# Peptides against a protein of PDB entry 7BBL: the designs that were tried, part 95

Target 1, 86 residues: chain A of PDB entry 7BBL
Amino acid sequence: IAQESLESQEQRARAALRERYLRSLLAMVGHQVSFTLHEGVRVAAHFGATDLDVANFYVSQLQTPIGVQAEALLRCSDIISYTFKP

## One batch from the design tools (peptide; made by RFdiffusion4, then SolubleMPNN)

Design b2_p30_5_s1 (from b2_p30_5, 16 letters changed)
Fold by OpenDDE base, seed 1:
Structure b2_p30_5_s1 (fold): chain B 86 residues (1-86), chain A 30 residues (1-30)
Amino acid sequence: as target 1 above (86 residues)
Amino acid sequence: MAALTEQFVADAAAEIRRLRAELAELDAAL
């Protein structure tokens, strides 16, 4: 049994996780997403796109505590977590 | 937004294909 090197195993794990992540992003297309931001702020928005490297979220109809923003960018650094209903 | 979304979908799909090919190559090397 050719023992796959630790490096190859790690590479496979990274690739698999990346694929899963990308598929989850694709599943968000056309859906409203709930974002949890710092200090317990929660917003909802329609998912548009992300930067595949930087993970900025480009969204529309961002519902904030102070109103609705037609288009917005949510930086990865601003986001604690997000959820959506597929 | 629509054009940005379309580009994102294309880019993400292309990267998924690349990753699947990479995984297949890793499996073939076993």
Scores: peptide ipSAE 0.651, ipTM 0.922, DockQ to the pose 0.735
Fold by OpenDDE base, seed 3:
Structure b2_p30_5_s1 (fold): chain B 86 residues (1-86), chain A 30 residues (1-30)
Amino acid sequence: as target 1 above (86 residues)
Amino acid sequence: MAALTEQFVADAAAEIRRLRAELAELDAAL
C-alpha cells in the first residue's frame, strides 16, 4: 500500500476543509443568521450570498438596534462570529 | 438579492464539485 506523502495529506486536508466551509455557507441560504460584530453588537439577517474569497456577506432584512435594513453588506473584517439554525 | 443568491449557489456548488474531483484524484494516486 503506497503511503500518501505529507504534501498530499496536507492538500487533502485543505480541500476537505474548503468543501466543508462551502457546504456550511450553502446551508445558510434562506436562513436567518445571527452575527456578532465588534463592540458587542449583535445583528440578525437573512443570508443571501458571500464573496467566496473575500468573505463579504450579502444579507437581507438586517435587524440592527436602530432599525431594519432591507439589504446590506457585512464585511468579514466587521464580523467576529456568526451562528444559525439549519 | 435573489439573482445574487442563485449565482452564489451555482458558484459554490461548482467549486465543491471541483474539490471532490481533486480529492478523488488524490485517492487515485495512492
Scores: peptide ipSAE 0.651, ipTM 0.923, DockQ to the pose 0.800
Fold by OpenDDE base, seed 5:
Structure b2_p30_5_s1 (fold): chain B 86 residues (1-86), chain A 30 residues (1-30)
Amino acid sequence: as target 1 above (86 residues)
Amino acid sequence: MAALTEQFVADAAAEIRRLRAELAELDAAL
C-alpha cells in the first residue's frame, strides 16, 4: 500500500476545501443572501459574483437599515457570516 | 451585474474542474 506523504494529504485537504467553497458560491447565484456584518448589522442582497482571490461580494438590491442600494460591493473584511436558502 | 455574474460562473466552474483534476492525480498516485 503506497503511503501518501503528509504534504500530499495537506494538498488534498486544501483542494477539497477550495472546491467546497466554490460550489457554495455557485449555489448562491440567483438567490437572496443574508449577511451578518460588524456591530451586529444584518443585510440582505441578491448574490451576483465574488472575487475568487479576495472574496469580495458583488451584490444587487442590498437592503440595509438606512435604505436599499441597487448595486453594492461587500468586502470580505465587512462580513462576519452569511446564509441563504438553496 | 448579469455580465459579471456570467463571468464569475465561468471562472468558478473552470477552477472547480482544475481542482477535481488535481484531486484525481493525487488519488491516482496512491
Scores: peptide ipSAE 0.652, ipTM 0.923, DockQ to the pose 0.747
Fold by OpenDDE base, seed 2:
Structure b2_p30_5_s1 (fold): chain B 86 residues (1-86), chain A 30 residues (1-30)
Amino acid sequence: as target 1 above (86 residues)
Amino acid sequence: MAALTEQFVADAAAEIRRLRAELAELDAAL
């Protein structure tokens, strides 16, 4: 019985996590997402895309305290969390 | 935005397919 190495198990875990992440992003396409940013700032926007390497969020109809921006970029480093309704 | 979204969907789907193939190979090696 071939025993899977620790490295192989880790590789599988990394691949599975990456897949789940990507699927979650795809699930957000066309949906409004609520983003929690630093200092308690909350914004809502329609998810458009991400950079798969940097995880910049390209969004539309960004609702901010000062108005709505038609298209915007949210840096991953600025995002604490996000939620959406499928 | 629409074109960017379309490209994103394609890219993400392609990467998912790659990851699924990788996982299948890892499973086959057991």
Scores: peptide ipSAE 0.652, ipTM 0.923, DockQ to the pose 0.752

Design b2_p30_5_s2 (from b2_p30_5, 14 letters changed)
Fold by OpenDDE base, seed 4:
Structure b2_p30_5_s2 (fold): chain B 86 residues (1-86), chain A 30 residues (1-30)
Amino acid sequence: as target 1 above (86 residues)
Amino acid sequence: MAALTEEFVRALELRIRELRAELAELDAAL
C-alpha cells in the first residue's frame, strides 16, 4: 500500500484543524464570551457571529467599562484573546 | 442579530460538511 504523501497528510491536517475551529465557533453561539483587548482592557459580550475569515465579531450585550451596548462589532485586530464557558 | 446569527450558523454548518467531504475524499484516495 503506497504511503500517503507528506503534502496530502498536511492537507488533511489543515482541513481537520479548520473543522475543529469552526465547531468551536458554533459552540460559542449565544454564549457570553470574555474578550481581552489591548492595554489590558477586558469586555464581555454574547457571541452572535463572525466573518468566515474571522475579521469581525458581531456581538450583543457588550459590557464595557462605561456601560452596555446592545449590539456591537468587535474587530479582530483589537482582540488579543477570548474565552468562554460552554 | 437573530437573523445574522441564523445565517452564520447555516454557513458554518455548510462549511463543516464541506470539510468532512474533503476529508472523506482524501481518505478514499489512500
Scores: peptide ipSAE 0.549, ipTM 0.884, DockQ to the pose 0.748; fails the geometry check
Fold by OpenDDE base, seed 1:
Structure b2_p30_5_s2 (fold): chain B 86 residues (1-86), chain A 30 residues (1-30)
Amino acid sequence: as target 1 above (86 residues)
Amino acid sequence: MAALTEEFVRALELRIRELRAELAELDAAL
């Protein structure tokens, strides 16, 4: 019985989590997403795309406390969390 | 935005497929 190595188990776990993450991104496409930024700032925007590497969020109709931006780029480093309704 | 989104979706679908294949290979190696 080939015991699956710990490394292999971890690899599988990482791959599974990555797949779920990517599926979640796919689920966000075309939906409004609520982003929580630093200092408790919350914005809402229509999700367009993200960089799979850098994870920059390309969004439209960004609703901020000071107005709406037609298109915007949200840096992953600026985002604490996000939520959406599928 | 639309074109970017479409490209993004295609990339996602491809990557998801690749990950599924990777998982399948890992499972087959057990």
Scores: peptide ipSAE 0.551, ipTM 0.885, DockQ to the pose 0.748
Fold by OpenDDE base, seed 5:
Structure b2_p30_5_s2 (fold): chain B 86 residues (1-86), chain A 30 residues (1-30)
Amino acid sequence: as target 1 above (86 residues)
Amino acid sequence: MAALTEEFVRALELRIRELRAELAELDAAL
């Protein structure tokens, strides 16, 4: 009875996690997303796109404590977490 | 933004299909 190698199991796990991540990005398209940044700062913006490798967020209508920015780039290093309503 | 979003969605959908195919191949090899 052939058993799946550890390497193959890890490959499947990585592929499955990556697919789930990408599907989550697709689900955010056209939605407002709430981002939690460092020092408890929270902003809201409409999701436009990401960098697939770096996961930079390209957003519009970014609501910040100091005003609204029509288009903006949020770097992964600035983001702690995010949430949205599907 | 609209053009960027469209290109992004296209790329996402392609990559998702590729990952699904990869997973299917791995499952078939079991």
Scores: peptide ipSAE 0.549, ipTM 0.884, DockQ to the pose 0.678
Fold by OpenDDE base, seed 3:
Structure b2_p30_5_s2 (fold): chain B 86 residues (1-86), chain A 30 residues (1-30)
Amino acid sequence: as target 1 above (86 residues)
Amino acid sequence: MAALTEEFVRALELRIRELRAELAELDAAL
């Protein structure tokens, strides 16, 4: 029985995780997402797109403590976590 | 935003298909 090499197993694991991640992004399209930012700041916005490499979030109707932004960019480095209801 | 979202979805779907193909190739090599 040919055992899959460790490198091949790791490659499969990486590919599977990446696929799951991308599917989660696809699931967020058109939904409102709640973002937790630094310093306890929480915002909500409609998910539009991401930069797949840098993980920038392009969003609309961003609700912030100081008002609503029609369109906005949230950098991955600014985001602690996010949640949404599918 | 709509055009960006549409482009994003197309890119996602393409990349997901590519990853599926990669996984299939890895499975076939077993």
Scores: peptide ipSAE 0.551, ipTM 0.885, DockQ to the pose 0.737

Design b2_p30_6_s2 (from b2_p30_6, 16 letters changed)
Fold by OpenDDE base, seed 4:
Structure b2_p30_6_s2 (fold): chain B 86 residues (1-86), chain A 30 residues (1-30)
Amino acid sequence: as target 1 above (86 residues)
Amino acid sequence: PEVTHTREEDEAIRAQAAALDAALAARAAA
């Protein structure tokens, strides 16, 4: 019987990882997410959506050191990591 | 439990968009 190529296996593995990530993003919708930004800055915001091509994060109720922003955009390049509770 | 993602992970996921599209198309055609 024909065996799946290594390249095809790797492609499926990558696709599976992406799918799990996308499911994670869906789970984040409406939840408060803690973002770690550069210079040790940490903010919290409710996740709305992302631009998956650019990885921009559209959030609401962004709690920053200087106050709360009703709506904000966090760029992937601004973010080191982010955490949420499903 | 808490789930943590990183910028590096996001960048990797973004770069894999074409691979996902191909896999989804193949699955839909099967």
Scores: peptide ipSAE 0.463, ipTM 0.831, DockQ to the pose 0.492
Fold by OpenDDE base, seed 3:
Structure b2_p30_6_s2 (fold): chain B 86 residues (1-86), chain A 30 residues (1-30)
Amino acid sequence: as target 1 above (86 residues)
Amino acid sequence: PEVTHTREEDEAIRAQAAALDAALAARAAA
């Protein structure tokens, strides 16, 4: 009897997680996202797009502690976590 | 409800993307 290998099962699980993540990113379009950066810095910005290969975030209206930046790039290395309301 | 993602997720996605790119590059070069 042909059975799905453990390896295949794990691959499906990873694929499912990836799909969930990507769908979440799509849901972020048009929404303000709160980013938690290093040293407790938190910024809010409108989500534009990501570079999925390197997990860079292209955002607009970035609200920083010192003002608003029209457009900005947040690198994966800068980000600890991010939150939005669908 | 709020949805939160972490650096760990980003890194996992990046790793997967890199692996795919490498596989595609290898296939293209074969």
Scores: peptide ipSAE 0.462, ipTM 0.831, DockQ to the pose 0.541
Fold by OpenDDE base, seed 2:
Structure b2_p30_6_s2 (fold): chain B 86 residues (1-86), chain A 30 residues (1-30)
Amino acid sequence: as target 1 above (86 residues)
Amino acid sequence: PEVTHTREEDEAIRAQAAALDAALAARAAA
């Protein structure tokens, strides 16, 4: 019985991770997402779309400490984590 | 229940996208 190589196992794991993430993005469409940014800043916004190549988040109704921005772009470098409720 | 994603996860996804693009380009050129 041939055992699956380590590389094959890692490949499957990465594929599963990608699928999970993409499914989450689809589920996020139209939902409010809480973003944790640097320096302890937290904002909320409605998810519109993502550029998977750069991981840019296109959002609307961005709630910041000083007001609401109708349309915004959050770059991956801005984001520590984000949470939503499906 | 809430779902949380991290920057590390985002970076992994971007890395996968880049690797896939490179692999597809290589195969297309073969």
Scores: peptide ipSAE 0.464, ipTM 0.832, DockQ to the pose 0.603
Fold by OpenDDE base, seed 1:
Structure b2_p30_6_s2 (fold): chain B 86 residues (1-86), chain A 30 residues (1-30)
Amino acid sequence: as target 1 above (86 residues)
Amino acid sequence: PEVTHTREEDEAIRAQAAALDAALAARAAA
């Protein structure tokens, strides 16, 4: 019985993860997302999109400790985690 | 239910994108 190599299994797993994750990002469009940033800072914003390699987050109605910004760019490097409710 | 994503996941996605770009560049150079 020919069995798929471990490397091939890992490749498929990574591909599946990527697809699922990207679909999740699409599902986030238009939803409010809670972002946890460094130093315990938390902000909320409506998710618009990311670029193709998920380097930047384009959001609207960004609620920050100092006010609301209509449109904003969140850099991935500034984000620890983010949560949304589908 | 709530869904949470992490920077680690994002970085993994970027790593895959970079690998794809490298593969495409290698093909173009051949």
Scores: peptide ipSAE 0.464, ipTM 0.833, DockQ to the pose 0.566; fails the geometry check

Design b2_p30_6_s3 (from b2_p30_6, 18 letters changed)
Fold by OpenDDE base, seed 3:
Structure b2_p30_6_s3 (fold): chain B 86 residues (1-86), chain A 30 residues (1-30)
Amino acid sequence: as target 1 above (86 residues)
Amino acid sequence: PEVTRTREEDLAIRALAAELDRALAARAAA
C-alpha cells in the first residue's frame, strides 16, 4: 500500500480541525452560551447562528448586566471567548 | 462537559478551512 504524502497528511489534519469546529457549532444549537467580552463583561445567550466569514454571533435571549435582549448580534471583535455545554 | 473556545481559535480554524476549500476546488478543477 502506498504511503500517504506529507501534503495529504496536512490536508487531513486541516479537515479534522474543520470538522471539530463545525461539530462545535452544531453542538451549540439550542443551547445557552456564555460569552466573555472585552472589559471583563460576561453575557449569556442562546446560540442562533454565526457568520462563517466574519465570525459574528446571532443570538437570542441575551442576558446582560442591564437586562435581557430578545435578539442580538455579537460581533467577532467584541468576543474574546465563549463556553457552552453540549 | 463544558467546551470553551476562543475567537483566536475560531479564526485560525476558519482560515485553515478556507485553505482546504481552495485546495479541494483546485483538485476538482484539474
Scores: peptide ipSAE 0.373, ipTM 0.728, DockQ to the pose 0.771
Fold by OpenDDE base, seed 1:
Structure b2_p30_6_s3 (fold): chain B 86 residues (1-86), chain A 30 residues (1-30)
Amino acid sequence: as target 1 above (86 residues)
Amino acid sequence: PEVTRTREEDLAIRALAAELDRALAARAAA
């Protein structure tokens, strides 16, 4: 069997990571996501959408320590990590 | 099961994706 070139292998690996990322985003649709922000702040919100270049999260029913926002934008620079249940 | 993603890994993946796009574009143009 012909061996895949190194260049092709690298491209395939990068494509696989991209696919995994996109698949995760799709899996968040209709689910609540728990976000860990800076300084120990934790928030929960329902996933709406995200921009694929900047990774901002457009969410609804954002539950914060100081209140609830019906619609909100979470900037990627504010997010340390996030967890959801597919 | 629960899935946890980090800012660091997302940024890394996005960087790799951009690199891939450039590589594919270069190949198509060659």
Scores: peptide ipSAE 0.373, ipTM 0.730, DockQ to the pose 0.855; fails the geometry check
Fold by OpenDDE base, seed 2:
Structure b2_p30_6_s3 (fold): chain B 86 residues (1-86), chain A 30 residues (1-30)
Amino acid sequence: as target 1 above (86 residues)
Amino acid sequence: PEVTRTREEDLAIRALAAELDRALAARAAA
């Protein structure tokens, strides 16, 4: 009987984490996301898409202290955390 | 329920994804 190697098990574990990450992104589609940025800045916007390479967020209806921006890009480096309701 | 993700977590996951890709490539090349 063939047995799965430890390396294979680790690969599956990593793949599962990747899948959960992607699934979370999909869960944000069509929903508003609250972003916590540096210096205590908080903004809200509707999720549009993300750059999986850098994790930039392409959003719409970005609510900022100075108004609403129809389309915007939130860079990964600017984001501390984000919250949404699937 | 609400889901909260952090930059730190996302960076870690991306790093793991890259590691997985390297591992798979290594197996394919072996």
Scores: peptide ipSAE 0.372, ipTM 0.727, DockQ to the pose 0.856
Fold by OpenDDE base, seed 5:
Structure b2_p30_6_s3 (fold): chain B 86 residues (1-86), chain A 30 residues (1-30)
Amino acid sequence: as target 1 above (86 residues)
Amino acid sequence: PEVTRTREEDLAIRALAAELDRALAARAAA
């Protein structure tokens, strides 16, 4: 059996990481996501969509410390981390 | 179970995905 080249192995590794990323996005569909934002702000919202190039989150029913926003855009620069249950 | 992701992780994965795209393009052209 021919040995796979190092470059090919690295390609597979990168592909696997990309796949896991995409699977996570798909797993958020129809679910609430908890976002940790800057300055200790934490919000929850229903996942709508993302733009893969900039990593913005388009969400609905955004629950913030000061109230609920029906629809919102969470910019990549706003987000530190996010948690969801698939 | 709960899944937690960070902005840093997402940025890193997107960067790696871009590298993969370039590598695949180079392979296709070879």
Scores: peptide ipSAE 0.371, ipTM 0.728, DockQ to the pose 0.809

Design b2_p30_6_s4 (from b2_p30_6, 18 letters changed)
Fold by OpenDDE base, seed 4:
Structure b2_p30_6_s4 (fold): chain B 86 residues (1-86), chain A 30 residues (1-30)
Amino acid sequence: as target 1 above (86 residues)
Amino acid sequence: PEVTRSRAEDEAILALGAELDAARAARAAA
């Protein structure tokens, strides 16, 4: 029988990782996310969306050390990690 | 359960995605 090439296996693996990532973004929509930023800054916000190149996170109810912003933009380059409950 | 994601890992995955997109485009153009 025909065997799947190594290249095809790698493509499937990469596709699976990307799909899992995209699904995680979808799972975040409408949920509060805890963001760890640089310099020890931590904020929480409701995730809304990203742009197509995933350069920015569009969020609402951003809880910052100086108050709550109804709508805000988080640059992904400012984010170290983030935690949510799907 | 809580899920923690790293932006470093996200960027790596996105880079892999770009490679796949390029490969798909090349295949479609053949």
Scores: peptide ipSAE 0.536, ipTM 0.837, DockQ to the pose 0.792
Fold by OpenDDE base, seed 5:
Structure b2_p30_6_s4 (fold): chain B 86 residues (1-86), chain A 30 residues (1-30)
Amino acid sequence: as target 1 above (86 residues)
Amino acid sequence: PEVTRSRAEDEAILALGAELDAARAARAAA
């Protein structure tokens, strides 16, 4: 029987993790996402898109502690975690 | 059900993905 090398197994594992991540981004499109930012700030917004290097999230209806912003850019470096319902 | 993701984990995954893409490109170019 053919046995896949350890290196190729690792490649498949990495690819699977990446695929799951990318698929999660697709699942967020059009949905409201709750973001946990630094300094205890939490916001919610509808996820629209991201740039190719996933450095920024383009969102709409950003609900902040001081009001709602129709369109906004969230720098991923400002985000600690985020939650959504697929 | 709700899904929670960590940006720290995302960045790690993206780094791994970049490495895979680079490896694939290198093999294709060789």
Scores: peptide ipSAE 0.537, ipTM 0.837, DockQ to the pose 0.773
Fold by OpenDDE base, seed 1:
Structure b2_p30_6_s4 (fold): chain B 86 residues (1-86), chain A 30 residues (1-30)
Amino acid sequence: as target 1 above (86 residues)
Amino acid sequence: PEVTRSRAEDEAILALGAELDAARAARAAA
């Protein structure tokens, strides 16, 4: 039988992975997220939104080592990983 | 349960569209 093209396989993968990604972002809204940043820095904040190109996370109640910031901007380039409970 | 995401994985997902476009362009040029 005919083999699906590489492009078609990538398209299906993109559709599935992007759906999962977007659903994750929606699931994060209003929930506390634990962020691992560079140099071993860890912070926690309530996820609010992102910009269109997902370059920044807009968060609230940012708990940093030196205090809590009511509203904050996290540059995604500063983030290594993040954990949340949907 | 808790969900952990990597920004590296996120960026790979966001970039996959560009790979598809490149593959299409390469096929068209062949």
Scores: peptide ipSAE 0.539, ipTM 0.840, DockQ to the pose 0.530
Fold by OpenDDE base, seed 2:
Structure b2_p30_6_s4 (fold): chain B 86 residues (1-86), chain A 30 residues (1-30)
Amino acid sequence: as target 1 above (86 residues)
Amino acid sequence: PEVTRSRAEDEAILALGAELDAARAARAAA
């Protein structure tokens, strides 16, 4: 019957947001993702993994305006948004 | 259904995560 503090409630809320994000990354593994980059560039690739600080996305079958790369690195700072189907 | 994520939102969430980790560390040290 001990009431959870407001601070603890906020902590859980923040943790939930982070969990949703991490879960989304897991859901993308092996799926094709459409990336919207800066300068109107759009690419598609299969998501593989990310580094610990989530600075880069490691992808495969990257389809770019100038060709396809079997394996590639997408800097997260270059990405505006991305879409996929879980 | 399609899911669209914004990197701006991701960065905000990651920042919150860092704050959460710091808070946990502070409590563990108190």
Scores: peptide ipSAE 0.537, ipTM 0.838, DockQ to the pose 0.778

Design b2_p30_8_s1 (from b2_p30_8, 9 letters changed)
Fold by OpenDDE base, seed 5:
Structure b2_p30_8_s1 (fold): chain B 86 residues (1-86), chain A 30 residues (1-30)
Amino acid sequence: as target 1 above (86 residues)
Amino acid sequence: SIAELTARFVAEAELEIRRLREERAALEAA
């Protein structure tokens, strides 16, 4: 009956976006992800986890131009974008 | 290990997703 306040609507929208983001992360679990870093550097790694607050990426089998790291941390600030095949 | 981190991440993410859904549902019903 009563209309939802604008503040409430915005809160729902933020919650929806957060949920969608988390679901996308879950979809990447166990999959190889291609990361685009600064200066045109591109790497590939298997997604393991993130920090839910900072969104740092904990990955395995990180393929870099200079070699492969079994386990590695990719800081959110280092990442421009990423893609993966579901 | 990454495996251990993954397991904890999945559990935490799923918990937060449920919380977020409940929050939105409550706001919509208010």
Scores: peptide ipSAE 0.636, ipTM 0.920, DockQ to the pose 0.893
Fold by OpenDDE base, seed 1:
Structure b2_p30_8_s1 (fold): chain B 86 residues (1-86), chain A 30 residues (1-30)
Amino acid sequence: as target 1 above (86 residues)
Amino acid sequence: SIAELTARFVAEAELEIRRLREERAALEAA
């Protein structure tokens, strides 16, 4: 079989990474996630969904230092990192 | 509602994952 082009190899690699990312998001469904925001602010919330393009996070039971929101939107630009326990 | 968003998200993500697998398979076979 003919050698796969560099472009195709890179495309496959990107596709693999995208799939891994999506799988990680799916794994978060139904779990509480800890989000690290700017200036050291940390919040926890149950993951609901994201926009696959801009990765806005739609969450519930958002626990912030000043209170709990039943439902909330966390913009991708607001998030530095996030972790969760499967 | 978040519940509805979740359901749609899951469906979309799973669909895209399948698409990505097909894409890689096609590239690999080429």
Scores: peptide ipSAE 0.635, ipTM 0.919, DockQ to the pose 0.906
Fold by OpenDDE base, seed 3:
Structure b2_p30_8_s1 (fold): chain B 86 residues (1-86), chain A 30 residues (1-30)
Amino acid sequence: as target 1 above (86 residues)
Amino acid sequence: SIAELTARFVAEAELEIRRLREERAALEAA
């Protein structure tokens, strides 16, 4: 009986996780997402896109404590967490 | 524009998802 190697299994697992991640991002497109940033700062914005490698968040209608930015870039390093209601 | 970025992102993400599925399928079939 042929058995998939451990390395192959791990590769499939990585691929599955990556796909899951990408699908979650796609699900967020056009929806408002709440971001928790450093120092307890919370912002809300409509998700537009990310860099698939750097994971920058390109968003619109960014609601900040000082106002709304029509378009904005949130660096991955600035983001602690985010929540999304599908 | 953000709209253009979104469109490119969607296209690229969907392409990569398909690639990942094919990769996983190939590994399973091997």
Scores: peptide ipSAE 0.636, ipTM 0.920, DockQ to the pose 0.878
Fold by OpenDDE base, seed 4:
Structure b2_p30_8_s1 (fold): chain B 86 residues (1-86), chain A 30 residues (1-30)
Amino acid sequence: as target 1 above (86 residues)
Amino acid sequence: SIAELTARFVAEAELEIRRLREERAALEAA
């Protein structure tokens, strides 16, 4: 009964975390998400999709300080954090 | 459209989740 290597255990842990992340994104689909951007700017938008590698956010009904954009792309580099309510 | 992007994202994310589970299972079985 050989024990799994530490490296293998770490790889499994990384995979588990990635899965949890993806599940959280899936849970956001169709829901309004609040995004905190640089310089204290906050916007809200309905989550549509992300790039799984780059984490670009494709959203709809983006509420900005100057109005609403029906469809928009939020780059990962623009986003400090985000939150949503299920 | 965003709707089309959403559908593609969901499919890809679910596929990757399955892959990650299989990877974890394979590592455990090795």
Scores: peptide ipSAE 0.634, ipTM 0.919, DockQ to the pose 0.897; fails the geometry check

